# Peptides against a protein of PDB entry 6TME: the designs that were tried, part 59

Target 1, 324 residues: chain A of PDB entry 6TME
Amino acid sequence: NRLKRAYIALQAWKKAFYSDPFNTAANWVGPDVCSYKGVFCAPALDDPSVLVVAGIDLNHADIAGYLPPELGLLTDVALFHVNSNRFCGVIPKSLSKLTLMYEFDVSNNRFVGPFPTVALSWPSLKFLDIRYNDFEGKLPPEIFDKDLDAIFLNNNRFESTIPETIGKSTASVVTFAHNKFSGCIPKTIGQMKNLNEIVFIGNNLSGCLPNEIGSLNNVTVFDASSNGFVGSLPSTLSGLANVEQMDFSYNKFTGFVTDNICKLPKLSNFTFSYNFFNGEAQSCVPGSSQEKQFDDTSNCLQNRPNQKSAKECLPVVSRPVDCS
Target 2, 324 residues: chain A of PDB entry 6TME as posed
Amino acid sequence: NRLKRAYIALQAWKKAFYSDPFNTAANWVGPDVCSYKGVFCAPALDDPSVLVVAGIDLNHADIFGYLPPELGLLTDVALFHVNSNRFCGVIPKSLSKLTLMYEFDVSNNRFVGPFPTVALSWPSLKFLDIRYNDFEGKLPPEIFDKDLDAIFLNNNRFESTIPETIGKSTASVVTFAHNKFSGCIPKTIGQMKNLNEIVFIGNNLSGCLPNEIGSLNNVTVFDASSNGFVGSLPSTLSGLANVEQMDFSYNKFTGFVTDNICKLPKLSNFTFSYNFFNGEAQSCVPGSSQEKQFDDTSNCLQNRPNQKSAKECLPVVSRPVDCS

## One batch from the design tools (peptide; made by RFdiffusion4, then SolubleMPNN)

Design b1_p12_2_s1 (from b1_p12_2, 4 letters changed)
Fold by OpenDDE base, seed 2:
Structure b1_p12_2_s1 (fold): chain B 324 residues (1-324), chain A 12 residues (1-12)
Amino acid sequence: as target 1 above (324 residues)
Amino acid sequence: AVGKYLNEIRAS
């Protein structure tokens, strides 16, 4: 009996709660699991006459506890949303039995350990949100082989390089922000066909930006701020026909910010502050447009306010990195 | 229904 298995799983989970400040699980009593708060039942896909637990929504419950292995008994669950709690430990490998998993949101918790590779075992997964946790180690390349619509990895402890497989991703939104990723952005990034928003904020990324970024025709948000990128901005950025928000601030970029970039047709906000740019086109000057917002603060620009000193600029500007 | 929460993304 599927509901009996669900009862066992949910009761085990309730026992794994250390704190339930809103008494969310207060009604988790008895065999009628479909009446449990945050538990949603639906007809089974293989037999519409059978009722099964199809979804969990415990968002914003502030529950402290862990995920016990008995959760693997919830084999009919397709939606699992438990964000904004205080769950700790690791994601149980037993969740591999949840083969219908479609949306998995464990964001804003206290999970630790390596990337939850069990997520890779779900063949139908479309939404993955593990942001605001303490996951660490390498990002498995296989994550981008999944046909995901959204990948939220930000605010964790991931390190190492971004996998080359990123180009295989069909996700519209990908966030890497506030981790410890290092190395270069893979050239394969230009192969991302459905990308709308990508965020690299606050990592240890370095090297030159790949020219292939200019192939991201559908990107509306591109944020690479607070990294260690060097060299000039790729001339191919003029190909970003749909970019609205672009941020390259707090890097080590050099060279000239060109007119072709600043005149991008849908560009509304372009921040390139806190770099070592030694020139900019007139169209890049803050205040030059009523439709576009620019920030050129703390560069090595002549005749502009709030720039770096010559002492700070000279060592970097005199040794430009050749990205060719 | 599958996909119910896909369009309801929590603010970062």
Scores: peptide ipSAE 0.110, ipTM 0.795, DockQ to the pose 0.112
Fold by OpenDDE base, seed 5:
Structure b1_p12_2_s1 (fold): chain B 324 residues (1-324), chain A 12 residues (1-12)
Amino acid sequence: as target 1 above (324 residues)
Amino acid sequence: AVGKYLNEIRAS
């Protein structure tokens, strides 16, 4: 009976394919859904004697189509990976019936609409990848209440501020890059206890960086480039004991880049180019270290190459934003 | 952080 429901769902999905360049669904014929290309069966958790559809992997199939509501009949699916297709439309709310959802990857598709709130209904979700789509609107604060390992939101059309609830997240990787997020980074960011990588690239974020960033002891990648951040770099950044890749380029930062930042023990690459920094410690100078790579291009530094003109610098440097 | 059936992770 469970496989019968799966059959109905998968046949409905096949009908929803507009194009199947690799003929992925060519063998999607007959009741034996477990033989379908990209469909994976496993013994049901509640009854090992029953075979159920537990996973979908249609990654890189270049399929054009949409997700029909009948997919909600795939109630045993825990792994749903359909990245790098051309699926359009919205994520069906009927997927709320997939209570075992553990990994959900719809990245690199043509999905539209608001954040797929159906993802919030999955109690066991650990992996959420919706990047490279056309999702829009606000990010629901509840996303960070979930015990996710990874949250990929980059390359969408999300707007509004980053929720304060971000500090509640236990994710090791969170990407916000290439959206339209605005406002400040919440001070609660420092409470992200498991964070390893966070990427804010290419948004409309502004204000001062919160001092609490320095509490991210496990962060190895921190990229806040291509935003509208102002003020000085927080002195508390000296607390980033494990940061390896740090990028603050293409912002409006001012002030002095200190030894305490440039001498971070695990720092490998530190890019602070295209800002308005008016000084840097010797340890921050590109070429000063064999183990670290720095980029101080296009700042307001004296006696350094490729800096902004005085005309560009003076109006900004003389009016530094006080973040205190 | 890698899905069971996720064979590749694209660069962000």
Scores: peptide ipSAE 0.100, ipTM 0.802, DockQ to the pose 0.138
Fold by OpenDDE base, seed 4:
Structure b1_p12_2_s1 (fold): chain B 324 residues (1-324), chain A 12 residues (1-12)
Amino acid sequence: as target 1 above (324 residues)
Amino acid sequence: AVGKYLNEIRAS
């Protein structure tokens, strides 16, 4: 039966534990898997009279081990949360059998290998958190074809470009931070109709920011700091009617920071430090508003403190990148 | 029960 399969899976997993500091699996004994710590049962969707393992929550258990293929026997699991452990290896392809997967959180572990493409096989997946691992290689374009609400990819080893399919995403939160992504932000980004928060921090992204960013009228957090972006800030950023936190620091931006950006109605924090901006509107000056916080440190601004030297500024400012 | 952890995880 279904619970018997779950027993086999969970016992195989326990056997795959190298270390269990909190003795989380100490009570993982016997056929009553629903009593196992971190294992949650619920009535099956196809038969309410049948009890099945519907969820796993081993968050913060500091368990060292790997995910054995027998986990594929947990076919009724919709919630799989095992963050903040020390699981290593790869995500088993056998998890494709978990067709009810809705929330998948393996963040803060030691998983390696390419993007776990098994996540693409889950038709009902809404939450994907694989951040703080060692996943590497290219991000499959198909990830953004999924009807996900949240996609956390930050703090991995992903490389190559951000897929053009990003515009198809219905996610409200997407993080790319602290990877090795390169290339430009796709122009299709403006088509992300449900986007609230997007973070690109600490990659190797470059080129000009696409004008289409201004179409993200629901975005509240936009962080593109610590990259290699060039050119001026798009004038279309004035369309970010709901942006609260905006960070373009630690790039190679040039040009003038305009009133239209600094006077955005919901803007509370705008950081554009450590660039090569050679001018800013009065509304962008730190201290100019009690409601907004600005940071213009280490640019090429005149009559402002903590700016770059003329020697450093001149070669860059005199050759601005034309993004038109 | 579906979506139990979504808000909690995102809020953290």
Scores: peptide ipSAE 0.168, ipTM 0.808, DockQ to the pose 0.088
Fold by OpenDDE base, seed 3:
Structure b1_p12_2_s1 (fold): chain B 324 residues (1-324), chain A 12 residues (1-12)
Amino acid sequence: as target 1 above (324 residues)
Amino acid sequence: AVGKYLNEIRAS
């Protein structure tokens, strides 16, 4: 009996709760698991006459505990949303048995360990949200081989380089922000055919921005702020026909910020502050447009307010990195 | 169809 297995799993999970401030699992009693708060049943895909546990929603329950291996018995679960809790430990490998997993959200918890590779075993996964945890180590290249709509990795402890396989991703939203990623952005980034939003904020990324970024025709948000990028902005950025929010602040960029970037047709906000740019087109000057907002603070621009001192600028500006 | 159950997506 599939619901019997679910009962075993859910009771094991309840036992794994250290704290349930809102008494979310108070009604988790008895065999009628479909009546459990946060548990959602639906007709089984293989037999519509059979009711199965298809979804879990414990979002914002502030539950402290861990995910026991018995959760692997929830083989019919396609939706697993447990964000904004205090679950700790690792994601059980037994979840590999949940072959229907479609949406997996464990964000804003206290999970630790390496990337939960069990997520790679789910053939139908479309949404992966593991942000705001303490996952660490390398990001498996295989994550981008999956046909995901969204990949949220931000606010973790991931390190090493961003895999070259990123170009294979079909995700519309990818966040790397606030990790410890290093190295260059792969040139394959331009091959992300469905990308709308990508965020690199607050990593240890470096090198020149790849020219291939300009191929991201559908990107609306591109944030590479708070990294160690160097060189000039690629001229190919003029190809970002749909970019609305662009942030290159807090890097080590040099050179001239050109018209073809600042005049992007959909550009709403362009922040390139806290770099070492030594020139900007008139179209890039803050206040030059009512429809666009620019920030050129703390660069090496002449005749602009709030710029770096000559002493700070000269050593960097005089030795620009050649990205060619 | 499984559908989507993404009623709350926090900003990154």
Scores: peptide ipSAE 0.128, ipTM 0.811, DockQ to the pose 0.105

Design b1_p12_2_s2 (from b1_p12_2, 5 letters changed)
Fold by OpenDDE base, seed 2:
Structure b1_p12_2_s2 (fold): chain B 324 residues (1-324), chain A 12 residues (1-12)
Amino acid sequence: as target 1 above (324 residues)
Amino acid sequence: AVGEYLNEIKAS
């Protein structure tokens, strides 16, 4: 019975293919769905004597098409990997029936519409990859209530503010890069207890960096480049004991880059170029260390090469933003 | 390095 439902779903999906350049679904014929290319069967969790479709892997198949609602019949699927295809449309709400969903990867496709809220209905979801699509609108706050190991949202069309619920996330990796997020980074960010890597690259974020960033003791990568951040770097950044890669380039930061930041014990690369910093400690100067790489290009620094003109600096430096 | 990481696609 379960395999019959799977057959119906998979045949409906095959019918929804507009192009299959590698003939991936060529063998999708007949009732033996477990022999289908990219379909993986396993014993059911509730009855080991019953064989069910437990996984789909169509990665890199370059298939054009859409996801039909009949995919909701694949109720035993825990792994759904369909990255690097040309699937379009929306993620079907019928996928809410896939209550065993553990890993969901639809990255590098042509999906559109709002955030696929059906992903929030999966109680056991640990991996969510929706990057490199055309998802738009607000990020639902509930995404960070999920016990996810990784959250990949980069290269979409998400807008509005980052939810304050971010502090509830247990993810080790979170990417917001190349969206249209705006507003401030929530102060709750410091509560992310398992965070190793966070990327904000290329958004419309603004305001001062919250002091609470300094509480991210396990972070190894912190990239806030290509935004509209203002003010001085928080002094609490000295608390980033494990940071290796730090990028604040292409913002509107002002003030002095301190020794406490540039002497962070595991810091390997610190880029703070293309801002309005008016001073830096000697330890921040490029070439001052053999173990650390710094980039101070295009700031308002005295006696440094490749800096902004006085005409460009004066209007900003003379009106420093007080983040206190 | 971060850019390269963002471009990584899970193989399986």
Scores: peptide ipSAE 0.018, ipTM 0.545, DockQ to the pose 0.172
Fold by OpenDDE base, seed 5:
Structure b1_p12_2_s2 (fold): chain B 324 residues (1-324), chain A 12 residues (1-12)
Amino acid sequence: as target 1 above (324 residues)
Amino acid sequence: AVGEYLNEIKAS
């Protein structure tokens, strides 16, 4: 009976394919859904004697189509991986019936609409990848209430502010890159206890960096490049004991880049180019270390190559934003 | 560099 429902779902999905260049669904014929390419069966959790569709993996199939509501009949699916396709439309709300959803990867598709709030209905979700789509609108604050290991949101059309609830996230990796997020980074960011990598690249974020960033002891990658951040770098960044990759390039930062930042013990790459910094410690100078790579290009630094002109610098440097 | 990383992992 459960496989019969799966059959109905999968046949409906096959019908929803506009293009299947690799003929992935060519063998999607007959009742034996467990033999379908990209369909994986396992014993049901509630009854080991019953075989159910537990996983879908259609990654890299280049399939064009949409997700029909009948996919909600796949109630035993825990793994749904369909990245690198050309699926369009919205994520069906009927997927709320997939209460075992553990990993949901629809990245690199053509999905549209608001954030797929159906993902919030999955109590056991640990992995959410919706990057490289056309999702738009606000990010629901509830996303960070979930016990996710990773949250990939980059390369979408999300806008508005980053929710204050970000501090509740237990994710090790969070990507916001290449959206239209605006406003400040929430001060609650410092409460992210498991954060290793966070990426804000290419948004409309602004304001001062919150001092609380320095509380992110486990962060190895911090990229805030290509935004509208202003002010000085927080002195509390000296607390990033494990940061390896740090990028503040292409912002409007001012002030002095300190030794305390450039001498961070695990720092491998620190890019602060294309800002309005008017000074840097000797330890920040590119070439000053064999273990660290720095880029100070296009700032307002004296006696350094490839800096902005005085004409460009003076108006900004003379009016530094006070973040205090 | 991180941007490149994002592109690399999208296919995984």
Scores: peptide ipSAE 0.019, ipTM 0.527, DockQ to the pose 0.190
Fold by OpenDDE base, seed 3:
Structure b1_p12_2_s2 (fold): chain B 324 residues (1-324), chain A 12 residues (1-12)
Amino acid sequence: as target 1 above (324 residues)
Amino acid sequence: AVGEYLNEIKAS
């Protein structure tokens, strides 16, 4: 009976294909769904004697189409990987019936609409990849209440502020890059206990960096480049004992880049170019270390090459934002 | 480097 439901779902999906360049679904014929290309069966968790559809892998199939509501009949699916296709429309709410969902990858498609809140209904979800789509609107705060290992949101149309609930996240990797997020980074960011990599690249974020960033002891990658951040770098950044890659370029930062930041023990690359910094410690100077790479280009530094003109610097440097 | 990472697509 479960395989019959799967058959109905998969046939409905095949009908929803507008283009299948590699003929991936060519063998999607007949009741033996476990033989379908990209369909993987396994013994059911509740009855090992019953075979069920447990996984879908249609990665890189270049399929054009949409996800029909009948996919909700695939109630035993734990792995759903359909990246690098041309699926459009919205993620069906009927997928809420897929209560075993563990990994959901719909990245690199043409999905639209608001954040797929159906993902919040999956109690066992550990991996969520919705990057490289056209999802829009605000990010639901509840996303960070999930016990996700990774959250990939980059290259979408998300807007509004980053939820304060971010501090509740247990994810090791979170990407916000290339969206339209605005406002400040929440102070609660320092509570992300498992964070290794966080990327804010290319948003409309602004304000001062919260001091609490310095509490991210496990972070190895911190990229806040291409935003509208202002003020000085928090002195608490000296607490980033494991940071290897740090990028603050293309912002509106001012002040002095300190030794305490540039001498971070694991720091490999630190880019703070294209800001309005008016001073840097000797340890921050490019070429000062063989083990570390720095970029101080296009700031307001004295006696450094490739800096902004006095005309460009003076209006900003003379009126620094006080983050204290 | 981060940019390249963001462009990587999980193959599994």
Scores: peptide ipSAE 0.019, ipTM 0.555, DockQ to the pose 0.172
Fold by OpenDDE base, seed 1:
Structure b1_p12_2_s2 (fold): chain B 324 residues (1-324), chain A 12 residues (1-12)
Amino acid sequence: as target 1 above (324 residues)
Amino acid sequence: AVGEYLNEIKAS
C-alpha cells in the first residue's frame, strides 16, 4: 500500500518533467519503485518488515519540470535532495504530509513564490537548503524556532527585516547572502549559541552593528559585506575569539579600526575595504602580519594607498553616526 | 572569500 502510493507519486512526478537530459527517469517504469534511479527505499520506522521510499536524490540531474501535489503521497520520505535541476513553480503544500522530513534540499532550481512555509510543518527537519532559487517575500520568524543545523537562504529574492527570533536559532550555519533583506541586524543575534558561520553578503541591511555580535564566541566566519551598515565597529568584536574570516567591506562604516579587532587570535582574513574608516591600528595594516591578511582599500585612511579622496570622505567622516 | 565559497558549493 505504501509503495503503491509512492508509485502514484513518482509517476505523477515523471509526468511533470518537461526535460530529462540524462534520462534519469528512464527506468521509472513499473511498480518496483525501489529500483527507480534516485529513489531509495528502507524499512519503515513503524514496521521494519515493510519497505518504504525513504529518500529521493536527483541532485545534478538538470531536470526541468515542477513538483506535483502527488508528491505528498511520499509520506515516508526523510531525505529529499533535488538540487541543481531546473524545477520551477512552488513547493506543494501537500508535502506537509511528509512528517519524517529530515533533510530538504531544493537548492539551485527555479522555484518561486513566498517562503515555503510547509517546511515549518516538519517536526524533525534538521537541514534546509533553498538557496539559489527565486523565493520572495518575508522570512517567517518561525524558521528560527526550528531546531535546524543549517539554514541556507542565499541567492533568492527575500525581503523585509531579519526576524528577531534569529537569536533562538541553534543552527551552526546561516546564509542570508544575495537577497533583499533590509533593516538592522537584530540584537538577539548574540544569543545564537551554536553559530559558526553567518553570511549577510549583498543585502540592503543598514544601521549600526549590534554590540551583541561580540557574544558569538563560536563564530569562525562573519561576513556582512555589501550592505548599508553605518557607525563604528563595535568594541565588543574583541570577543570573537574564534573568528577566522571577517568581512565588512562595501558598507558605510566610520571610525577607527582597533587593535582589539585586528589582533583577534584566530583571525586569518579581515576585509574592511570600501568604507569610510578614518583610522586603523598598526596591527590592521596590510602586510603587518604574515599570518593575517588585511584589506583596507578605499577608506579614509591617512598615509595609505588606494584611499578615497578628501572630497568623498569629508562629508561622511565629519558626520559620524553615534551607535551608542 | 565567503562569496566564492558559496559559488563553489553551487558548482559542486
Scores: peptide ipSAE 0.019, ipTM 0.527, DockQ to the pose 0.209

